Peptides against a protein of PDB entry 3JWR. Designs and how they scored, part 46

Target 1, 323 residues: chain A of PDB entry 3JWR
Amino acid sequence: TRELQSLAAAVVPSAQTLKITDFSFSDFELSDLETALCTIRMFTDLNLVQNFQMKHEVLCRWILSVKKNYRKNVAYHNWRHAFNTAQCMFAALKAGKIQNKLTDLEILALLIAALSHDLDHRGVNNSYIQRSEHPLAQLYCHSIMEHHHFDQCLMILNSPGNQILSGLSIEEYKTTLKIIKQAILATDLALYIKRRGEFFELIRKNQFNLEDPHQKELFLAMLMTACDLSAITKPWPIQQRIAELVATEFFDQGDRERKELNIEPTDLMNREKKNKIPSMQVGFIDAICLQLYEALTHVSEDCFPLLDGCRKNRQKWQALAEQ
Target 2, 298 residues: chain A of PDB entry 3JWR as posed
Amino acid sequence: TRELQSLAAAVVPSAQTLKITDFSFSDFELSDLETALCTIRMFTDLNLVQNFQMKHEVLCRWILSVKKNYRKNVAYHNWRHAFNTAQCMFAALKAGKIQNKLTDLEILALLIAALSHDLDHRGVNNSYIQRSEHPLAQLYCHSIMEHHHFDQCLMILNSPGNQILSGLSIEEYKTTLKIIKQAILATDLALYIKRRGEFFELIRKNQFNLEDPHQKELFLAMLMTACDLSAITKPWPIQQRIAELVATEFWEQGDQVGFIDFVCTQLYEALTHVSEDCFPLLDGCRKNRQKWQALAEQ

## One batch from the design tools (peptide)

Design b1_p17_1_s2 (made by RFdiffusion4, then SolubleMPNN; from b1_p17_1, 13 letters changed)
Fold by OpenDDE base, seed 2:
Structure b1_p17_1_s2 (fold): chain B 323 residues (1-323), chain A 17 residues (1-17)
Amino acid sequence: as target 1 above (323 residues)
Amino acid sequence: SENELAELEAMLQAALA
């Protein structure tokens, strides 16, 4: 395609020029092409292209395929969300120095997972999918959408001309897919809530050890969640704008719940309760985000900007809630 | 409080998961 030709022929700017190592990164001003260029740079600077012998054209095609399989009519869970998740992963790996704690296969899997973790998202949560008796709800009992996202990821990876993993051995391939699946599934907040206590306790007791395979798996799950939620850490103007996108998508679901399911939506998804957004954001930060970024910062102090950003945004939302 | 946190977590799980 013309898009592929343009991408494949383009000069890829440095990570410094693209500012993709910054935790404060914003994609608002970037074109789709520029987001793809950023993605190429992430793979390159993480040594994934070299170490796994990726063909440039194949990588470009894969990126465009991933982007294409996000829906344009979804306000938040679209390509830009996936891209920002991946950028946060990149920043955490580089600026946050987590790269030094992981294997190349783990890094490869995490980056692929970050980009793929919401593929074909419909703008509704698992509860809606289940309550609407969607066909996907017949296939999976838990983490319905995350299983679907992984299925989409696997489909793309196996599509002709998109096989960025072709340079891997059979064992490396199997390992990578396993980690990708686990990472995508970990983005189900229900699973995060279920598992985070173990992670926090290990940190609290100073017993956390990445050399333990179980703890490694747990950490990768927590890291995925930290990147998935990283919008909450962004500078206030960026955070506020993203919060509006989230609210839009949630309100769209709420509208569908009224129309299609004949139910009153929860406050978070109720357009009529827009005034509760600031207080709900404070609650979200306190209940979900702060402890995660505190724990992550304990693993690597260079991840502090995420924690600091989260704290600053809590203050901003609290101030709005008090008005 | 601990109870308030648990309730909020439950609400968030229901809404965000």
Scores: peptide ipSAE 0.031, ipTM 0.715, DockQ to the pose 0.098
Fold by OpenDDE base, seed 1:
Structure b1_p17_1_s2 (fold): chain B 323 residues (1-323), chain A 17 residues (1-17)
Amino acid sequence: as target 1 above (323 residues)
Amino acid sequence: SENELAELEAMLQAALA
């Protein structure tokens, strides 16, 4: 395609030029081509292209395929969300110095997972899928959408001309897919809530050890969530704009819940309760975000900007909630 | 409070999962 030709022939700017090592990064002013260029740079600077012998054209095609398999009519859970998740992962690995704590396969898996974790997202949560008796709800009991995302990820990875993992051994391939699956599934917030206590306790007791395979898996899950929710850490103007996108998508679901399921939506998805957004954001930060970024900062102090951003945004939302 | 936090977590889980 013309798009592939353009991408494959383009000079890829440095990470510094693209500012993709910054925790404060914003994609708002970037074209789709520029987001793809950023993605190439992430793979390159993490040494994934070299270490796993990726062909440039194959990587370009894969990126475009991933982007294509996000829906354009979904307000928040689209390619830009996946891209920003991956960018936060990249920043955490580089600026946050987590790269040195992980294997190349883990890094490869995390980056692929971050880009792929919401593939074919439909703008509705698992609860909606279950209640609507969607065919996907017949395939999976829990984490319905996350399983679907992984299936889509696997489909793309195995598609002709998209096989960025072709340079891996059989064992490396199996390991990578395992980690990708675990990472994508970890983005189910229900699983995060279920598992985070173990992680926090390990940190609190100073018993956290990445050499333990179970703890490694747990950490990767927490890191995925930290990147997935990283919009909450962004500078206030960015945070506020993203929150509007989230609200739009949630309200769209709420409207569908009324129309299609004949139910009253929760406050978070109720368009009539837009004025509760600030207080709900404070609640979200307190219940979900703060402890996570605190714990992550204990693992690597260079991740502090995520925690600091989260704290600053809490203050901003709290101020709005008090008006 | 701890109870309020638990309730909020449950609400968020229902909405975001």
Scores: peptide ipSAE 0.032, ipTM 0.718, DockQ to the pose 0.098
Fold by OpenDDE base, seed 4:
Structure b1_p17_1_s2 (fold): chain B 323 residues (1-323), chain A 17 residues (1-17)
Amino acid sequence: as target 1 above (323 residues)
Amino acid sequence: SENELAELEAMLQAALA
């Protein structure tokens, strides 16, 4: 396609030029092509292209395929969200120095997972899918959408001309897919809430050890969540804009819940309660975000900008809640 | 309070999962 030709022929700017190592990164000003270029740079600078012998054209095609399989009519859970998740992962790996703590396969899996973790998202949560008796709810009992996201990810990876993992051995391939699946599934906040206590306790007791396979898997899950929620860490103007997108999507779901399911939505998804957004954001930060970024910062102090950003945004939201 | 936090977490889980 013309798009592929354009991407494949384009000079890929440096990570410095693209500012993709910055935790404060924003994609708002970037074209779709530029987001794809950023993605190529992420793979390159993480040594994934070299280490796993990726063909440039195949990588380009894969990126475009992933982007294509996000819906444009979804306010928040679209390509830009996935891209921002991946960028945060990249920043955490590079600037946050987590790269030094992980294997190349884990890094490969995390980047693929970050980009793929919300593929074909429909702008509604698992509860809605289940309550609406969607066909997907018949396939999966829990983490319905996350299973679907992984299925979409696998489909793309196996599509002709998109096989960025073709340079891997059979064992490496299996390992990578396992990690990708676990990472995507970990983005279900229900699972995060279930598992985070173990992670925090290990950190608190200074017993956290990445050489332990179980703890490694736990860490990767927490890292995925940290990147998935990273909008809460962004500079305030960016945070506000993203919060608007989230609210839009949630309110759209709430409206559909009223219309299609004849139920009153929860406050978070209730357009009529938009005035509660600031206080809800404070609650969300306190209940979900702060401890996670504190723990992540404990694992790698260079991730502090995420925690700092979260704290700053809490203050901003609190100020609005008091008005 | 601890109870309030637990309740909030449950609400968030219900909304976001």
Scores: peptide ipSAE 0.032, ipTM 0.716, DockQ to the pose 0.097
Fold by OpenDDE base, seed 3:
Order: sequence, then structure tokens, then C-alpha cells
Structure b1_p17_1_s2 (fold): chain B 323 residues (1-323), chain A 17 residues (1-17)
Amino acid sequence: as target 1 above (323 residues)
Amino acid sequence: SENELAELEAMLQAALA
């Protein structure tokens, strides 16, 4: 395709030029091509291209395939969300210095997972899928969409010309897929809520050890969530704009719930309750986000900008809630 | 309150999971 030719022939700017190591990064001004270039730079600077002998054309095709398999009619859970998740992962690995704590396979898996974690998202949550009796709900009991996302990820990875993992040994391939699956599944917030207590307790007791395989897996899950939710850490103008996208998607679901399922949506998804967004954001930060970024900062102090951003946005939302 | 927080967490779980 012309898009592939353009991408493959383009000079990839440095990470510094692209500002993809910044926790304050915004994609709003970037074209789709530029997001793809950023993605190439992430793979390159994480040494993934070199270490796993990725062919440039194959990587380009894979990136474009991943992008293509996000829906454009979904307000938030689209390619830009996946891209921003991956960028946060990259920033956490580089600027946050988490790269030094992980294996190359783990890094490879996390980056692929971040880009792929919401593939073919339909703009509705697992609850809607269940209540609508969608065919996917017959295949999976829990984390329905996350299983689907992984299936889509696997499909793309196995598609001709998209096999970025072809340079891996059989064992490396198996390990990578295992980690990808775990990472994508970890983006189910229900699983985060279930597991976060163990992580926080390990941190609190100064018993956290990444050399322990179980704790490593736990950390990767927490890191995925931290990147997935990283919009809450962005500078206020960016945060506010992203919050509007989230609200739009949630309200769209709420509208569908009314129309298709004949139910009253929750406040979070109720368009008529838009005035509650600031207070709900404060609640979200307090209930879900703050402890996570605090814990992450304890693992690596260089991740502090995420925590700081979250705190600052809490103050901003609180101020709006008081109006 | 702890109860309010728990309820909020449950609501968030239902909405975001």
C-alpha cells in the first residue's frame, strides 16, 4: 500500500525529537503516519529490532495492521489510546528506568501488548457485552473483551508479512506470547482491583522483589494498568480533553443501554449526569489511580512525574467539583 | 468514608472492566 511505502521509506526521527520519552507527551498534533514513526522509534530504542532481528518492512506492516484493527468510530478506545498506552510504557521503561529491571522478552511483550491491548474495541465494556448476549460472551466468562483483544493480537502476529516475532526461538516465542496474553488480560480493571492489594502490601513491607517470578508477573500487570490509565497523569489541558473523549464513549454506551437494553445507565455512563464528571474523576483518582502511581514510584523513583501529574489533576478536578 | 469508597470502587469496576 501507499501508506506502507511511505512509512517504510520515511526517516525515523530520534526519540528526543519525537518527545516520546516525556511523560507529558501528547499525540493530538500527530498524524497517523507520525504515530507509526513514533512506534518504530520505540521498538528501535528498546533494542527490540536489533535483538530479535526484525525486518523493517515487517515491523512497518505490523504497526499499520494493528492501527487498522482499531475502530475509528470509537471515541476513546481507538488507535490513539493504544498508541498513548505504548508511549507511556516507553517513557516508563526509558525515563522511568524500568527497562533495567526487565528482560528483553518482557519489554518486547509489554510493548506489543500495550499497542494491542484494545484491538477491535467496540466502545462498550464487558458488562454491556454480557448483557447484550454477544457471541463473545459465550466464549469467555470473564475479561471477555481482553480475551478478544488478545485473539486479535495473535491473529495479526500470525498474518503473512506481519510476523515481527519470526526471529525468536520457539521458547522465546512461547514466553513472549504468554507475557502478552497476561499483560492484555491485566488491563481488565476487575483484575487490577483484585490483585493490587498484594502489590501494595509488598511495597509497604519493603518485600517487593522483581527476581521473584510471581512478583515479576504482578509488576507487569500493574505496569500495564499504570500505562493504560496514564491519561489521568497528563498535563491538565491534555487530561481534560481525554476525559471528554472517555465521557463521550461512556455516554454513547449509556445511550445504547437505554435504547438497546432498556436499562438506566450508571451515572458514569449517563449523559444527563455530565455535571458529575469532576467529582467522579476525583473518586476515580482516589479509588484507583493514586495508590498505583505511588507504588510504581516506589519501584522506580523516576516514575514520579506520573504520580505528580495524577495529584495535580486531582486538584483540578476537585476545584471543578466545588463549583 | 470506607463504605463510600468501596461503593465507588465497585461502580468503577462495573463501568471500566
Scores: peptide ipSAE 0.031, ipTM 0.718, DockQ to the pose 0.098

Design b1_p17_1_s3 (made by RFdiffusion4, then SolubleMPNN; from b1_p17_1, 12 letters changed)
Fold by OpenDDE base, seed 4:
Structure b1_p17_1_s3 (fold): chain B 323 residues (1-323), chain A 17 residues (1-17)
Amino acid sequence: as target 1 above (323 residues)
Amino acid sequence: DKNELAELEEMLAKALA
């Protein structure tokens, strides 16, 4: 395609020029082509292209395929969300110095997972999918969308000309796919809530050890969630804009719940309760986000900007809630 | 309140999952 030709021929700017190592990064001003260029730079600077012998054209095609399989009519869970998740992962790995704590296969898997974790998202949560008796709900009982996202990821990885993992041994390939699957499934926030207590307890007791395979898996899951929720850490103007996108998508679901399912939506998805957004954001930060970024910062102090951003945004949301 | 927090967590988990 013309798009592929343009991308493959383009000079990829440095990570410094693209500012993709910054936790404060925003994609709002970037074109789709620029987001693809950023993604190439992430793979390159993490040494993934070199270490796994990726062909440039194949990587370009894969990126474009991933982007194409996000829906444009979804307000938040689109390519830009996936791209921002991956950028946060990149920043956490580089600026947050987590790269030194992980294997190349884990890094490869995390980056692929971050980009792929919401593939073909439909702008509705698992509860809606279940209640609507969608065909996907017949395939999976739990984490319905996350299973679907992984299926889409696998489909793309196996598509002709998109096989960025072709340079891996059979064992490396299996390991990578396992980690990708686990990472994508970990983005189910219900699973995060279920598992985070173990992680926090390990941190609290100073017993956290990445050499333990189980703890490594747990950490990768927590890191995925931290990147997936990283919008809450962004500078206030960026945070507000993203929160509006989230609210739009949630209200769209709520409207559909009323119309299609005859159900009164929860406050978070109820357009009539828009005035509760600030207080709900404070609640979200307190209940979900703060402890996670505190724990992550404990693992790597260089991730502090995420925690600091979250704290600053809590203050901003609290101020709005008091009005 | 631990109960309020648990309820909030459950609500958020259900909504965001």
Scores: peptide ipSAE 0.101, ipTM 0.805, DockQ to the pose 0.101
Fold by OpenDDE base, seed 5:
Structure b1_p17_1_s3 (fold): chain B 323 residues (1-323), chain A 17 residues (1-17)
Amino acid sequence: as target 1 above (323 residues)
Amino acid sequence: DKNELAELEEMLAKALA
């Protein structure tokens, strides 16, 4: 395609030029092409292209395929969300120095997972899918959308001309797919809630050890969540704009819940309760975000900007809630 | 209140999942 030709022929700017190592990164000013260029740079600077013998054209095609399989009519859970998740992962790996704690296969899997974790998202949550009796709800009982996202990821990886993993051995391939699946499933916030207590307890007791395979898996799950939720850590103007996108998507679901399911939506998805957004954001930060970024900062102190950003945004939301 | 927090967590988890 013309798009592929343009991407494949383009000069890829440095990570410094693209500012993709910054925790304060924003994609708002970037074109779709520039987001793809950023993605290429992430793979290159993590040594994934070299270590796994990726062909440049294949990587370009894969990126474009992933981007194409996000819906444009979804306010928040679109390509830009996936891209920002991957950028946060890249920043955490590089600036946060987590790269030194992980294997190349784990890094490869996490980056693919971050980009793929919401593929074909429909702008509605698992609860809506279940209550609407969608066909996907018949295939999966739990983490319905996350299983679907992984299925889409696998489909793309196996599509002709998109096989970025062709340079891997059979064992490396199996390992990578396992980690990708686990990472995508970990983005189900319900699973995060179930598992985070174990992680926090290990940190609290100073018993956390990445050499333990189980703890490694747990950490990768927590890291995925930290990147997935990283919008809450961004500078206030960016945070506020993203919060508006999230609210838009949630209100759209709430409107559909009223119309299609004849139910009153929860406050978070109720357009009529827009005035509660600031207090709900404070609640979200306190209940979900703060402890995670505190724990992550304990694992790597260089991740402090995420925690600091979260704290600053809590203050901003609290001030709005008091008006 | 631990119960209120748990309820909030559950609500948020259901909404954001």
Scores: peptide ipSAE 0.107, ipTM 0.809, DockQ to the pose 0.103
Fold by OpenDDE base, seed 3:
Structure b1_p17_1_s3 (fold): chain B 323 residues (1-323), chain A 17 residues (1-17)
Amino acid sequence: as target 1 above (323 residues)
Amino acid sequence: DKNELAELEEMLAKALA
């Protein structure tokens, strides 16, 4: 395709030029091509291209395939969300110094997972999928969409000309897929809520050890969530804009819940309760976000900008809630 | 209130998942 040719022939700017090591990064000003260039740079600077002998054209095709398999009519859970998740992962690995704590396969898996974790997202949550009696709800009981996202990820990875993992040994391939699956599934916030207590307790007791395979898996899950939710850490103008996208998608679901399922939506998805957004954001930060970024900062102090951003945005949302 | 927080956590987790 012309798009592939353009991408493959383009000079990829440095990470510094692209500012993709910054926790304050925004994609709003970037074209789709530039997001793809950023993605190439992430793979390159993490040494994934070299270490796993990725062909440039194959990587380009894979990136474009991933991008293509996000829906354009979904307000938030689209390519830009996946891209921002991956960028946060990259920033956490580089600027946050997490790279030195992980294997190359883990890094490879996390980056692929971040880009792929919401593939073919429909702008509705697992609850809606269940209640609408969607065929996917018959295949999976829990984390329905996350299983679907992984299936889509696997489909793309195995598609002709998209096989970025072809340079891996059989064992490396198996390991990578396992980690990708775990990482994508970890983006189900229900699983996060279930598992986070163990992580926080390990940190609190100063018993956290990444050399333990179970703790490593737990950390990777927490890191995925931290990147997935990283919009809450962004500078206030960026945070507000992203929050509007989230609200739009949630309200769209709520509207569908009324129309298609004949149910009253929850406050979070109720367009009529738009005035509650600030207080709900405070609740979200307190209930889900703060402890995670605190714990992550304890693992690596260089991740502090995520925590600081989250705290600052809490203050901003609280101020709006009081108006 | 720990119970209120837990309920909020569950609600938010279900909504965002």
Scores: peptide ipSAE 0.102, ipTM 0.804, DockQ to the pose 0.101
Fold by OpenDDE base, seed 1:
Structure b1_p17_1_s3 (fold): chain B 323 residues (1-323), chain A 17 residues (1-17)
Amino acid sequence: as target 1 above (323 residues)
Amino acid sequence: DKNELAELEEMLAKALA
């Protein structure tokens, strides 16, 4: 395609030029082509292209395929969300110094998972899918959408001309797919809530050890969630804009719940309760975000900007909630 | 309150998952 030709022939700017190592990164001013260039840079600077012998054209095609399989009519869970998740992963690995704690296969899997974790998202949550009796709800009992996202990821990885993992051994391939699956499934916040207590307790007791395979898996799950939720850590103007996108998508679901399911939506998805957004954001930060970024900072102190950003945004939301 | 937090966590997890 013309798009592939343009991407494959383009000079890829440095990570410094693209600012993709910054935790404060924003994609608002970037074109789709520029987001693809950023993605190439992430793979390159993490040594994934070299270590796993990726062909440039194949990587370009894969990136464009991933982007194409996000829906354009979804307000938040689109390519830009996936891209920002991956960028946060890149920043956590580089600036946050987590790269040195992980294997190349784990890094490869995490980056693929971050880009792929919401593939074909429909702008509705698992609860809606279940209540609407969608065909996907018959295939999976829990984490319905996350299983679907992984299936989409696997489909793309196996598509002709998109096989970025073709340079891996059979064992490396199996390991990578396992980690990708686990990482995508970990983005189900219901699973995060169930598992995070173990992680926090390990940190609290100073018993956290990445050499333990179970603890490694747990850490990768927590890291995925930290990147997936990283919008809450962004500079305030960026945070506000993203919160508007989330609210738009939630309100769209709420409108559909009224129309299609004949139910009253929850406050988070109720357009008429827009005035509660600030207080709900404070609740979200306190209930889900703060402890995660605190724990992550204990694993790597260089991740502190995520925690600091989260704290600053809590203050901003609290101030709005008091008006 | 630990119970209040747990309820909030569950609500938010269900909404965001």
Scores: peptide ipSAE 0.084, ipTM 0.797, DockQ to the pose 0.101

